# Peptides against a protein of PDB entry 1BH9, part 111

Target 1, 89 residues: chain A of PDB entry 1BH9
Amino acid sequence: FSEEQLNRYEMYRRSAFPKAAIKRLIQSITGTSVSQNVVIAMSGISKVFVGEVVEEALDVCEKWGEMPPLQPKHMREAVRRLKSKGQIP

## One batch from the design tools (peptide; made by RFdiffusion4, then SolubleMPNN)

Design b2_p29_3_s2 (from b2_p29_3, 13 letters changed)
Fold by OpenDDE base, seed 3:
Structure b2_p29_3_s2 (fold): chain B 89 residues (1-89), chain A 29 residues (1-29)
Amino acid sequence: as target 1 above (89 residues)
Amino acid sequence: MTKEQLEKALEELLKKILEEMIKDPSKFE
């Protein structure tokens, strides 16, 4: 699993998830073949996860009286808050 | 693929995503 693979994943997330591409990415991580259902589940969870983190980060940015774009500090604080709420692992 | 492998893969995937999001937030907005 490389940064390049993750970058491709994010580009696809902004549009329709290319099934084959996502499957290959997941298989690269697991080192074994995965079913269609696994691809769908992992893709869905990842999409929701990213959305939740970004949403929290934007809230942090706003509450701190700052303007977008988001910075690493907003993301780090968002993660801390989400973990404390038990919303993310 | 076993349940354990799936859980591990998901955890690793999410961890990598977080690392990239923190590294360069602009790529996710």
Scores: peptide ipSAE 0.536, ipTM 0.893, DockQ to the pose 0.494
Fold by OpenDDE base, seed 5:
Structure b2_p29_3_s2 (fold): chain B 89 residues (1-89), chain A 29 residues (1-29)
Amino acid sequence: as target 1 above (89 residues)
Amino acid sequence: MTKEQLEKALEELLKKILEEMIKDPSKFE
């Protein structure tokens, strides 16, 4: 699993994450096969996560008095804030 | 697989996602 793999599935990322890539990542860590349901659950969690990060980033952007589109600095700040609140690992 | 392994996998996945989000936020809006 790599960032490049995610990029190759950009068309799916907005609504879902690439099952194959996620499955490979999990299996590389567990050393065993994982069920489709586990992959689905992981994908679902990831989708919610992305939504929450974007929401925080938009809030940062707004609070800084700036307009979209979001920039890396907004994302970095959002991550920092979410980490401090225990919302991100 | 164990709970710890799944948690580790999730954390790694989320970290990779964050890296992509920071690299190009426009892809997630």
Scores: peptide ipSAE 0.551, ipTM 0.897, DockQ to the pose 0.556
Fold by OpenDDE base, seed 1:
Structure b2_p29_3_s2 (fold): chain B 89 residues (1-89), chain A 29 residues (1-29)
Amino acid sequence: as target 1 above (89 residues)
Amino acid sequence: MTKEQLEKALEELLKKILEEMIKDPSKFE
C-alpha cells in the first residue's frame, strides 16, 4: 500500500476508499487475512477522518483570510492543529 | 489479529491519507 495507490484509485471526500488497497495494507501489517468487516470499518473511519481534516483545513483557510481551493499549506496547518488537539496520531 | 495490529494498521493508513491530502488537496474537496 502506498500513496501512489491512493492516487491511482482516486480517493475523494464522500467517496469510497479503495477497499482492496486497504485490505492489502492491513494484511501486510497483520500478516494474516482480514475480514470484510474490518475493511469496512477501516474504510468508514478513514472517510470520516478525511472529512474532519478537510473541515479543519477549510477553517484554517478562512481564518487566514484566504479562499478555496485548499492548498498544501492549509492541510499542513490543519494537521498541526488536529495533532495538538489529539484528534489525529 | 490483535488489537495492536489493527491500531497500527489504522494509524499507518491515516498517515498515508494525510500525506496524500497534503500533496494534493484538490482530490479531497
Scores: peptide ipSAE 0.548, ipTM 0.896, DockQ to the pose 0.562; fails the geometry check
Fold by OpenDDE base, seed 2:
Structure b2_p29_3_s2 (fold): chain B 89 residues (1-89), chain A 29 residues (1-29)
Amino acid sequence: as target 1 above (89 residues)
Amino acid sequence: MTKEQLEKALEELLKKILEEMIKDPSKFE
């Protein structure tokens, strides 16, 4: 899938992800049909992942003495920190 | 599908999610 496909959905991505887009991505990698359960699992993992990143970003925002909403700079710093901690690849 | 393929798919998915989060944080908060 593409970032554009994800963006087409007006949903709180922290709680839900586009099932069809995820399915297409997985199938593009595996070259085979993917079960609904695999898509559900991937969606669940993604939800947890987003939560972890958001929490780190909020921590960054707070430590910088700033207030929400989160900005790209908070997300970039969060990713850097999480990578340093070995929590994300 | 193999375990490696699924892991690769997950990695790519997460990378794209990160890119989207950086581009538009408001969609995830």
Scores: peptide ipSAE 0.546, ipTM 0.894, DockQ to the pose 0.593

Design b2_p29_3_s3 (from b2_p29_3, 14 letters changed)
Fold by OpenDDE base, seed 4:
Structure b2_p29_3_s3 (fold): chain B 89 residues (1-89), chain A 29 residues (1-29)
Amino acid sequence: as target 1 above (89 residues)
Amino acid sequence: MTKEQLEEALKALMEKVLEEMIENPEKFE
């Protein structure tokens, strides 16, 4: 894995999204059993997603003339911007 | 499962992630 991928992985881990929880969430939506492969895929997408949001949040922070660490306001604004750009649902 | 189900699941997951990120930004930096 690239350094970026590892960072995403760690961020994802820190967010406390274990595969078991992901599986439960997916199953709550589908109403049926979910394969490990699906969980892995969803987990991977989520990790990429986290990275994209963080990147946007850092950009927000910078554009606002502020310095890390990121704050909730940066994350919220990042989400708004990403949604506006159609990058996230 | 159907494509629609997967898309819905993904959206739900993303929303949960966003909630976590907003509440705990320090965990993701």
Scores: peptide ipSAE 0.502, ipTM 0.885, DockQ to the pose 0.638
Fold by OpenDDE base, seed 3:
Structure b2_p29_3_s3 (fold): chain B 89 residues (1-89), chain A 29 residues (1-29)
Amino acid sequence: as target 1 above (89 residues)
Amino acid sequence: MTKEQLEEALKALMEKVLEEMIENPEKFE
């Protein structure tokens, strides 16, 4: 699972994560077969994760007196803040 | 799979997602 692989599923990232890519990632770590339910769970967790990061990034953008669309700097700051709060690893 | 493997996989996934979000923030709005 790489960034370029994620890009291939760009059209679906708003509604669902690329299950095939997630499955490959997990299997590359475990070296064994992974159930579809585990992939679904991982996808769901990731979706929530993305939502929380985007929400924080939008807040950062607003606090900085800027308008969407979000920029890399907003995302980086959002991540830093969420980590500081212990909300994400 | 073990719990630690699952946690490692989840962390790896999150890191890759963050990289994508930083590179293409507009795709997640």
Scores: peptide ipSAE 0.489, ipTM 0.880, DockQ to the pose 0.553; fails the geometry check
Fold by OpenDDE base, seed 5:
Structure b2_p29_3_s3 (fold): chain B 89 residues (1-89), chain A 29 residues (1-29)
Amino acid sequence: as target 1 above (89 residues)
Amino acid sequence: MTKEQLEEALKALMEKVLEEMIENPEKFE
C-alpha cells in the first residue's frame, strides 16, 4: 500500500478506499490473510478519518482568512492540531 | 490477526493517507 496505489484508485477513494490495497497493507502487517469484513471496517474507519482531517483543514483555512482550495500548508497544520488533540497518531 | 496487528495496520494506513492528503489536498475537497 503506497501513495501511488492510493492515487491510482482516486475514483474509489472519493467514496471508499480500494479494498485490494487495504487488504495488502493489513496482510503485510499481520502476515496472515484478512477477511473481507476486516477490510470493509478498515475502509470505513479510513473514510471517517479523512473526513475529520479535511474538516480540520477547512477550519484552518478559514481561521487563517484564506479561501479554498486547500493547500499542503492547511493539511500539515490540520495534522499538527489533530495530533496535539490526540485525535490522530 | 491480533488487536495489536490491526491497530498497527490502521496506523500505517492513516499515515499513508495523511501523506497523500498533504501532497494532494485538492483531491480531498
Scores: peptide ipSAE 0.502, ipTM 0.885, DockQ to the pose 0.563
Fold by OpenDDE base, seed 2:
Structure b2_p29_3_s3 (fold): chain B 89 residues (1-89), chain A 29 residues (1-29)
Amino acid sequence: as target 1 above (89 residues)
Amino acid sequence: MTKEQLEEALKALMEKVLEEMIENPEKFE
């Protein structure tokens, strides 16, 4: 597998969200009980989402001539760019 | 839950995740 695939795996691994918190959030919005599978799915989507944002942030950092670790400014710029591309809401 | 509710939940989750990433970028690298 490629270096890119490995990097994505690491990014996904680093993005851990407590399932209990996700469940509470969903329930607060829907007002109904949420299945474990829904929580798992939402958790998975979140990990993918985080990976995309981190990847963009790393690109921002590099393009600005800077080096990791990422800073809030890199994340904010990444979000702006991804929104402009329609890749995130 | 409805499709709309699920989409709303997803959006809310994404927003919360973004806030966390902006405030604590070191946790995601």
Scores: peptide ipSAE 0.489, ipTM 0.878, DockQ to the pose 0.702

Design b2_p29_3_s4 (from b2_p29_3, 14 letters changed)
Fold by OpenDDE base, seed 5:
Structure b2_p29_3_s4 (fold): chain B 89 residues (1-89), chain A 29 residues (1-29)
Amino acid sequence: as target 1 above (89 residues)
Amino acid sequence: MTKEQLEEALKHLQEVILEEMIKNPEKFQ
């Protein structure tokens, strides 16, 4: 699956991950059918994941003495920090 | 679906999300 698919179904939104889109993406990766419970769990984990990345990026922005909105550089640095902490893949 | 398949799916999903967040941070604010 791709970023294009993620965008098409608004899976990039912090507040929501459409069930049908999540199901489609998971099935494209595993090649198998996915239960509703798995979709719900994956949606929840993804929402929390996005929240944690944004939180780290906001911390980066603040520590750099900069103001929102967040920019790619804040997100990239947040990812580096979270990876170093073993919090994200 | 196996545990291993689910873990793989989650990792891939998170990688895609991260790439999108870096490319289009405005969509997550």
Scores: peptide ipSAE 0.594, ipTM 0.913, DockQ to the pose 0.503
Fold by OpenDDE base, seed 3:
Structure b2_p29_3_s4 (fold): chain B 89 residues (1-89), chain A 29 residues (1-29)
Amino acid sequence: as target 1 above (89 residues)
Amino acid sequence: MTKEQLEEALKHLQEVILEEMIKNPEKFQ
């Protein structure tokens, strides 16, 4: 799938993620039709997932004595920490 | 869609999301 579909995450923190976009993403990965319940579940999980990563990255930024906006280095460190805790794959 | 397919799709989706977040953090703030 295209990165353009993921660009919709710009509205992620302040608004609900569009179901249609999630459905298209899932279908592009699986190559099969997906039910509305699957879309709802995966959209919810994805929202929480992104939120947890951003939250950890903000904590990293603060602990390093730096200020937002978050940079790639904060995201990379956040991912490493969350993986070590078993919170993300 | 099977349970196994769903789990694999979710894992793949999360991996792609992480790559995008690292590459373009400004799009997620």
Scores: peptide ipSAE 0.589, ipTM 0.912, DockQ to the pose 0.506
Fold by OpenDDE base, seed 4:
Structure b2_p29_3_s4 (fold): chain B 89 residues (1-89), chain A 29 residues (1-29)
Amino acid sequence: as target 1 above (89 residues)
Amino acid sequence: MTKEQLEEALKHLQEVILEEMIKNPEKFQ
């Protein structure tokens, strides 16, 4: 599973993560079959995760006295902050 | 699946997502 693979599912990313891709990713790690419930849970967690990053990035943007849309620099800083807060790995 | 396996999978997924979000922020807002 790669960034490019995720990109292929662009039409789904804004509303939901593609279950098939998530399933494949999990299976690549575990080496075993993955239940639908696990995929659903992972998808949900991922959606929340995206939301948290976006929220932090918006905060960064605001604190920097800038206006949307969010730019890579906002996302990078958001990630740094969230990591420092222990909110993301 | 073990807890550790799931945690690793989630971490990996999040890493991929972060890379995508940084590279293409317009796709997430």
Scores: peptide ipSAE 0.593, ipTM 0.914, DockQ to the pose 0.525
Fold by OpenDDE base, seed 2:
Structure b2_p29_3_s4 (fold): chain B 89 residues (1-89), chain A 29 residues (1-29)
Amino acid sequence: as target 1 above (89 residues)
Amino acid sequence: MTKEQLEEALKHLQEVILEEMIKNPEKFQ
């Protein structure tokens, strides 16, 4: 799994992340085969995760008195805040 | 596959996602 593979996120954001990419990532870390259900679960968690980050970034944008679209600075600040809250690693 | 391995995989996945979101926010909205 790489940023290159995730670069197509906009094609999947309304459904799920590419299952093949997620499967390969998990397998590379665990060193074992991964069930379809695990991939589905990880895809779902990823979707929720993205939603939470975007929501925080929108809040940052609003608090800064700015309007969408979100920029890298909004995402960076969102990540900082979420880490501070212990909501993301 | 252990619980710890799965949690590690999730952590790595989230890190990759965050990097992509910061780099290309337009793809996530």
Scores: peptide ipSAE 0.591, ipTM 0.912, DockQ to the pose 0.579

Design b2_p29_4_s1 (from b2_p29_4, 12 letters changed)
Fold by OpenDDE base, seed 2:
Structure b2_p29_4_s1 (fold): chain B 89 residues (1-89), chain A 29 residues (1-29)
Amino acid sequence: as target 1 above (89 residues)
Amino acid sequence: MTQEQLEKALEALNEKVLKEMIENPEKFE
């Protein structure tokens, strides 16, 4: 996962997945107030998760004899594979 | 908050992110 990819994800996260929404999601589950640092930590863990999925998706794309950009089918297959391997829930 | 709650929250977060990844895969390359 390149730094460039991380930067693009961060830009995406900030625009399409704002911290406020993440905070609300966490609070809806915990039933308690959540600090900014918890939101940041959770976002960071999610970023690692994204990296794993993207890496698998790129592998899928390559193994199918295709080239980037990734398509929804690559992402869906990646998730299936990662779940089957027990690498993600 | 408990560890279990945080784990559930993370799972929910990742599911939401995953949905976005499937809908907009180009944003993650």
Scores: peptide ipSAE 0.565, ipTM 0.903, DockQ to the pose 0.666
Fold by OpenDDE base, seed 4:
Structure b2_p29_4_s1 (fold): chain B 89 residues (1-89), chain A 29 residues (1-29)
Amino acid sequence: as target 1 above (89 residues)
Amino acid sequence: MTQEQLEKALEALNEKVLKEMIENPEKFE
């Protein structure tokens, strides 16, 4: 990623991974309180997920003979492929 | 907490993130 791209990602990261919201989400599933460490861990895993999807999406874009920037269709297809390959649930 | 619960939580989180990615792919590239 270019510096600009990284900056955009960071801006997104801050909005997409608000600890309070993530904590509530996890608690809604577990039915119990979760530690900050759990939130951090889950957030980290999700960030890895993001990276995997982006990587696959770029591959999709390329295989379709298209050029960046990525489009929603690339992301959707990436997820389908990742699920098919068993890389994500 | 069980592993299953955490996995479900992760899936839920990723689903939300994915929606954001689909809506704003440019933020990730």
Scores: peptide ipSAE 0.583, ipTM 0.909, DockQ to the pose 0.649; fails the geometry check
Fold by OpenDDE base, seed 1:
Structure b2_p29_4_s1 (fold): chain B 89 residues (1-89), chain A 29 residues (1-29)
Amino acid sequence: as target 1 above (89 residues)
Amino acid sequence: MTQEQLEKALEALNEKVLKEMIENPEKFE
């Protein structure tokens, strides 16, 4: 990804999934308070996940002979493929 | 907290992100 692409994702992530919400999500599962470092780490891992999905979706789009922007169908197919390959749960 | 719990949390987070990606793919390009 270009710096611009990463920036767009980060802006979206921060707006849609603020740190507070992520923290609450983690705490709801762990049953304990989580540190800022845990939230940062989880956010970072999720960022990598997003990158993998987007890359796959772009590949899908290209292989289908279509042009950007990505559509929901590209994302859904990307997820299916990544799951099939065991790259995501 | 356990590693398993964190993995479950990550899956939950990624599921939410994935849903948003599907609904708004243009925001992630």
Scores: peptide ipSAE 0.570, ipTM 0.905, DockQ to the pose 0.654; fails the geometry check
Fold by OpenDDE base, seed 3:
Structure b2_p29_4_s1 (fold): chain B 89 residues (1-89), chain A 29 residues (1-29)
Amino acid sequence: as target 1 above (89 residues)
Amino acid sequence: MTQEQLEKALEALNEKVLKEMIENPEKFE
Protein backbone atom coordinates (compact mmCIF):
# COMPACT_ATOMS: atom_id res chain seq x y z
CA PHE B 1 0.00 0.00 0.00
CA SER B 2 1.09 3.52 -0.70
CA GLU B 3 0.91 6.12 2.01
CA GLU B 4 -2.13 7.58 0.33
CA GLN B 5 -3.86 4.22 0.17
CA LEU B 6 -3.19 3.59 3.84
CA ASN B 7 -4.49 7.01 4.70
CA ARG B 8 -7.73 6.41 2.82
CA TYR B 9 -8.13 3.07 4.51
CA GLU B 10 -7.60 4.52 7.97
CA MET B 11 -9.97 7.38 7.33
CA TYR B 12 -12.57 4.93 6.14
CA ARG B 13 -12.17 2.68 9.16
CA ARG B 14 -12.43 5.61 11.51
CA SER B 15 -15.58 6.87 9.85
CA ALA B 16 -17.08 3.40 9.79
CA PHE B 17 -16.69 3.07 13.53
CA PRO B 18 -18.12 6.24 15.02
CA LYS B 19 -18.25 5.64 18.74
CA ALA B 20 -21.42 7.60 19.31
CA ALA B 21 -23.33 5.69 16.66
CA ILE B 22 -22.02 2.36 17.89
CA LYS B 23 -23.01 3.23 21.43
CA ARG B 24 -26.52 4.09 20.29
CA LEU B 25 -26.74 0.88 18.32
CA ILE B 26 -25.73 -1.26 21.27
CA GLN B 27 -28.03 0.57 23.63
CA SER B 28 -30.94 0.21 21.25
CA ILE B 29 -30.49 -3.54 21.49
CA THR B 30 -29.63 -3.93 25.16
CA GLY B 31 -31.98 -1.30 26.46
CA THR B 32 -29.36 -0.26 28.97
CA SER B 33 -26.46 2.16 29.19
CA VAL B 34 -23.17 1.07 27.69
CA SER B 35 -19.71 2.08 28.84
CA GLN B 36 -17.11 3.54 26.55
CA ASN B 37 -14.96 0.47 27.10
CA VAL B 38 -17.71 -1.77 25.77
CA VAL B 39 -18.00 0.43 22.71
CA ILE B 40 -14.25 0.26 22.19
CA ALA B 41 -14.22 -3.51 22.61
CA MET B 42 -17.09 -3.97 20.18
CA SER B 43 -15.42 -1.67 17.70
CA GLY B 44 -12.23 -3.65 17.96
CA ILE B 45 -14.00 -6.93 17.30
CA SER B 46 -15.73 -5.42 14.31
CA LYS B 47 -12.43 -4.13 12.98
CA VAL B 48 -11.09 -7.67 13.06
CA PHE B 49 -14.14 -8.71 11.09
CA VAL B 50 -13.41 -6.02 8.53
CA GLY B 51 -9.86 -7.23 8.16
CA GLU B 52 -10.96 -10.80 7.58
CA VAL B 53 -13.48 -9.75 4.97
CA VAL B 54 -10.97 -7.62 3.10
CA GLU B 55 -8.40 -10.39 3.13
CA GLU B 56 -10.91 -12.86 1.76
CA ALA B 57 -12.16 -10.36 -0.80
CA LEU B 58 -8.65 -9.82 -2.11
CA ASP B 59 -8.28 -13.57 -2.42
CA VAL B 60 -11.57 -13.78 -4.29
CA CYS B 61 -10.50 -11.03 -6.63
CA GLU B 62 -7.26 -12.82 -7.38
CA LYS B 63 -8.89 -16.22 -7.80
CA TRP B 64 -11.34 -14.74 -10.27
CA GLY B 65 -8.41 -13.47 -12.27
CA GLU B 66 -9.37 -9.87 -11.70
CA MET B 67 -7.33 -6.85 -10.73
CA PRO B 68 -7.94 -4.39 -7.91
CA PRO B 69 -9.69 -2.27 -6.89
CA LEU B 70 -12.10 -4.47 -5.01
CA GLN B 71 -15.70 -4.39 -6.14
CA PRO B 72 -18.92 -5.04 -4.26
CA LYS B 73 -19.12 -8.53 -5.75
CA HIS B 74 -15.78 -9.42 -4.18
CA MET B 75 -16.97 -8.32 -0.76
CA ARG B 76 -20.25 -10.21 -1.06
CA GLU B 77 -18.49 -13.35 -2.21
CA ALA B 78 -15.95 -13.02 0.58
CA VAL B 79 -18.70 -12.92 3.17
CA ARG B 80 -20.40 -15.95 1.68
CA ARG B 81 -17.16 -17.89 1.77
CA LEU B 82 -16.32 -16.87 5.31
CA LYS B 83 -19.78 -17.89 6.49
CA SER B 84 -19.46 -21.18 4.66
CA LYS B 85 -16.17 -21.80 6.43
CA GLY B 86 -17.75 -20.92 9.73
CA GLN B 87 -15.25 -18.14 10.27
CA ILE B 88 -17.93 -15.53 10.70
CA PRO B 89 -21.56 -15.89 11.76
CA MET A 1 -26.88 -6.64 29.34
CA THR A 2 -26.60 -10.24 28.23
CA GLN A 3 -24.10 -11.98 26.01
CA GLU A 4 -26.86 -12.64 23.54
CA GLN A 5 -27.62 -8.95 23.31
CA LEU A 6 -23.98 -8.14 22.75
CA GLU A 7 -23.77 -10.76 20.03
CA LYS A 8 -26.82 -9.29 18.38
CA ALA A 9 -25.28 -5.86 18.61
CA LEU A 10 -22.06 -7.10 17.05
CA GLU A 11 -23.92 -8.73 14.20
CA ALA A 12 -25.86 -5.55 13.60
CA LEU A 13 -22.67 -3.53 13.67
CA ASN A 14 -20.90 -5.87 11.28
CA GLU A 15 -23.83 -5.80 8.88
CA LYS A 16 -23.78 -2.03 8.88
CA VAL A 17 -20.04 -1.94 8.37
CA LEU A 18 -20.26 -4.51 5.60
CA LYS A 19 -22.72 -2.34 3.73
CA GLU A 20 -20.29 0.53 3.97
CA MET A 21 -17.49 -1.71 2.76
CA ILE A 22 -19.53 -2.73 -0.24
CA GLU A 23 -20.25 0.90 -1.00
CA ASN A 24 -16.61 1.90 -0.60
CA PRO A 25 -14.47 -1.13 -1.46
CA GLU A 26 -11.78 1.08 -2.97
CA LYS A 27 -11.01 2.56 0.42
CA PHE A 28 -9.13 -0.60 1.30
CA GLU A 29 -6.65 -0.32 -1.57
Scores: peptide ipSAE 0.569, ipTM 0.904, DockQ to the pose 0.665

Design b2_p29_4_s2 (from b2_p29_4, 15 letters changed)
Fold by OpenDDE base, seed 4:
Structure b2_p29_4_s2 (fold): chain B 89 residues (1-89), chain A 29 residues (1-29)
Amino acid sequence: as target 1 above (89 residues)
Amino acid sequence: MTDEELQKALEELQRKILEEMIRDPARFE
């Protein structure tokens, strides 16, 4: 996963994560072939993950008395909070 | 593929996603 890959699959990403990129990432780590089902599952988990982070970031934004759109500072704070809650590694 | 490997892959994926989200939040809203 890279910014370039995300950009390349931007239209697709709006509905789902780029499966090819996810597959390559997993395989680069495992060193073995990865089934389509695993890729699908990882894509789904990633989508949920993004949703949770965005939700937390929106909460941060609101709690800081600020208005959308989200900024990097909201995302960074969201990540810190989610980590402290043990919701993300 | 082991559970450990899959977990590692997931964490790496999440790390990369977070980096992109922090870099450009608008892409994910």
Scores: peptide ipSAE 0.594, ipTM 0.916, DockQ to the pose 0.587
Fold by OpenDDE base, seed 3:
Structure b2_p29_4_s2 (fold): chain B 89 residues (1-89), chain A 29 residues (1-29)
Amino acid sequence: as target 1 above (89 residues)
Amino acid sequence: MTDEELQKALEELQRKILEEMIRDPARFE
């Protein structure tokens, strides 16, 4: 499952990720079919994940005395901080 | 599918999401 596929299914939204796309991605990774409940859970987790990363990035941007839009450097720093906090793998 | 496989899938998904977010962060705001 490529980054391009994620983009194609509008995975950049702050709403729930498309169930069909999530299902296909999980199945592509695990090589097995997944239940609807698993898809729902993964979709929810993904939504929250994106939100948390964006919020951290915005915080980084603000703390650096900069203004949106977010840049790659803000995202990279956000990821480092979240990993340090144990909030993301 | 085992719990371990699901966890690995989640981590891989999150990795892919992060790659997209870093590549084009403005699209996620």
Scores: peptide ipSAE 0.590, ipTM 0.914, DockQ to the pose 0.540
Fold by OpenDDE base, seed 2:
Structure b2_p29_4_s2 (fold): chain B 89 residues (1-89), chain A 29 residues (1-29)
Amino acid sequence: as target 1 above (89 residues)
Amino acid sequence: MTDEELQKALEELQRKILEEMIRDPARFE
């Protein structure tokens, strides 16, 4: 989903992701209707995913001797590390 | 919807999420 969509659901995003956007994405790939349960599951997986990436990024930030807030460089390094570990695609 | 299509959707979603996280990481803390 886009930054605009995330901005609209900023507060909601703290606990969940925009369901409408997730639904549209899945439908664009499958070409079929998607159940609410699938969207809920995908939202949950996304939340866990974000948590794991943030955790790694915070570790990177700390290891580099820096303090939050996180910067793009921390996120990029976190992604590289998680990919090397096979923890994210 | 096949399992393969769902997996593809998940990977695409994760890719998009990562792009947003890299663009504005503070929003996800």
Scores: peptide ipSAE 0.595, ipTM 0.915, DockQ to the pose 0.628
Fold by OpenDDE base, seed 1:
Structure b2_p29_4_s2 (fold): chain B 89 residues (1-89), chain A 29 residues (1-29)
Amino acid sequence: as target 1 above (89 residues)
Amino acid sequence: MTDEELQKALEELQRKILEEMIRDPARFE
C-alpha cells in the first residue's frame, strides 16, 4: 500500500483495507487474477494484523513509561518483538 | 493460485503495512 491509498481509503479508520488495492497487490505478486473471496480474506487478515501490531506498539509505549500518540520507535520495537515471538514473519 | 503464492502475497502485504505503520503510526490510532 502507498500513502496515497491509505489517505484515500482511510483504511484503518474504516476498519477495512481497500479491496481494490489489495487485489492489485496480490495480482502483482501472483501474476494472475484473484478471486473476490481471496481479496475478502486478505482484507480481514490485514485488519487483524494491524490490530495486533497496534496492540503490541501500545504495550511497548506503556512499558517504556511513555504516553501516546505512538511514534515510529514504538512501532519498530513492536515489530521486532512480534518477529521474535514468531507472530509475524 | 497456489497456497505458496497466496502466502507470499500475504507476507508482502504485511511487510508493506508495517512500513506504513512505522512511517506514520498516527494513521493507525
Scores: peptide ipSAE 0.594, ipTM 0.914, DockQ to the pose 0.578; fails the geometry check

Design b2_p29_4_s3 (from b2_p29_4, 13 letters changed)
Fold by OpenDDE base, seed 2:
Structure b2_p29_4_s3 (fold): chain B 89 residues (1-89), chain A 29 residues (1-29)
Amino acid sequence: as target 1 above (89 residues)
Amino acid sequence: MTKEQLEKALEELMKKVLEEMIENPEKFE
């Protein structure tokens, strides 16, 4: 799994991540094959996670008196806030 | 695979996703 793999699926990234990339990532950690259900679950978690981060970033953007589209600074601040809330590592 | 391994995989995935989101925020709206 790499940022390059995510970049190749720009349209898809808005709602999910490539199953093949997720599968490879999991297998690189476990050293064994993974079921489709595990990949589907991880894909779903990823979607929810992205949604939470985007939501926080939009909140940051709004609180700063700015308008979309989101910029790196909004995402960075969102991450800091989510970490402080213990919602992300 | 163990629960710990899956959690580790998830953590790694989250890190990569965050990096991508910070670098390309416009692709996630």
Scores: peptide ipSAE 0.473, ipTM 0.875, DockQ to the pose 0.581
Fold by OpenDDE base, seed 3:
Structure b2_p29_4_s3 (fold): chain B 89 residues (1-89), chain A 29 residues (1-29)
Amino acid sequence: as target 1 above (89 residues)
Amino acid sequence: MTKEQLEKALEELMKKVLEEMIENPEKFE
């Protein structure tokens, strides 16, 4: 990813998945308070996860003989492939 | 919190992330 792409992603990620929302999600499951460090860790894992999905989606796009930007169909296919590989739940 | 709870939380988070990525793929590249 270019610096600009990475920045755009980060800005979007922060907006779509703010720490507060992640914290609330975890707390809804655990029923107890969650530390900031746990939220940070979860956020970091999510970033890595996103990277893996994007990588697969770009591969799909390329294999289909298409060019960026990625479309929903590329993401959906990427998810299917990753699930088939056992790389995502 | 337990390991199981953390795993469940992570899975739920991943599901939400995927939904967002499918809906807004251009935001992640």
Scores: peptide ipSAE 0.481, ipTM 0.878, DockQ to the pose 0.672
Fold by OpenDDE base, seed 5:
Structure b2_p29_4_s3 (fold): chain B 89 residues (1-89), chain A 29 residues (1-29)
Amino acid sequence: as target 1 above (89 residues)
Amino acid sequence: MTKEQLEKALEELMKKVLEEMIENPEKFE
């Protein structure tokens, strides 16, 4: 799936990722049908992932002495830090 | 499907999510 597809389901993304998009992505890689349970698991993992990235970004924002809302620079720095810690690929 | 395929899918998903988060950080706060 694309970033556009993910963005289109903004409301669902806050609580869960769009199952159809995740299913398509997995199937494009495996070349086979993917069960609903696998999609649910992948969605759950992704939700936790988002939470951890946001938490890191908020920490960056705070440590830089800046105020909300989060900006791209906070997210980019959070990603760099998490990669350095080996917490994200 | 294999473990490697699932791991690859997860990594690709994470990359796309990160790109979205960087482009639209206000949507995730």
Scores: peptide ipSAE 0.490, ipTM 0.881, DockQ to the pose 0.572
Fold by OpenDDE base, seed 4:
Structure b2_p29_4_s3 (fold): chain B 89 residues (1-89), chain A 29 residues (1-29)
Amino acid sequence: as target 1 above (89 residues)
Amino acid sequence: MTKEQLEKALEELMKKVLEEMIENPEKFE
């Protein structure tokens, strides 16, 4: 496993997504009840997503010759780059 | 629910997450 993969895993693990909130969000869109499995899946995908954004932000920080902690500007640039790559909407 | 609904939900969730990450990057390190 690469260090990058480990970092992604760590971000995935540390990211907290309240299932109740996710459930409500999905329900607000679907207009109906949502299964626990769907919530779990959506939560998992979101955690992976967070990991990818953080990874990109860290890369931005490094490329800018800066050091952690991450700042909003790193996150914003990460989002821009990921959008440019078509990796996020 | 439909595939489209789930995709929309995911997109909305991603948007919210991004906003949170931008405003509170310290929570994601």
Scores: peptide ipSAE 0.488, ipTM 0.880, DockQ to the pose 0.659

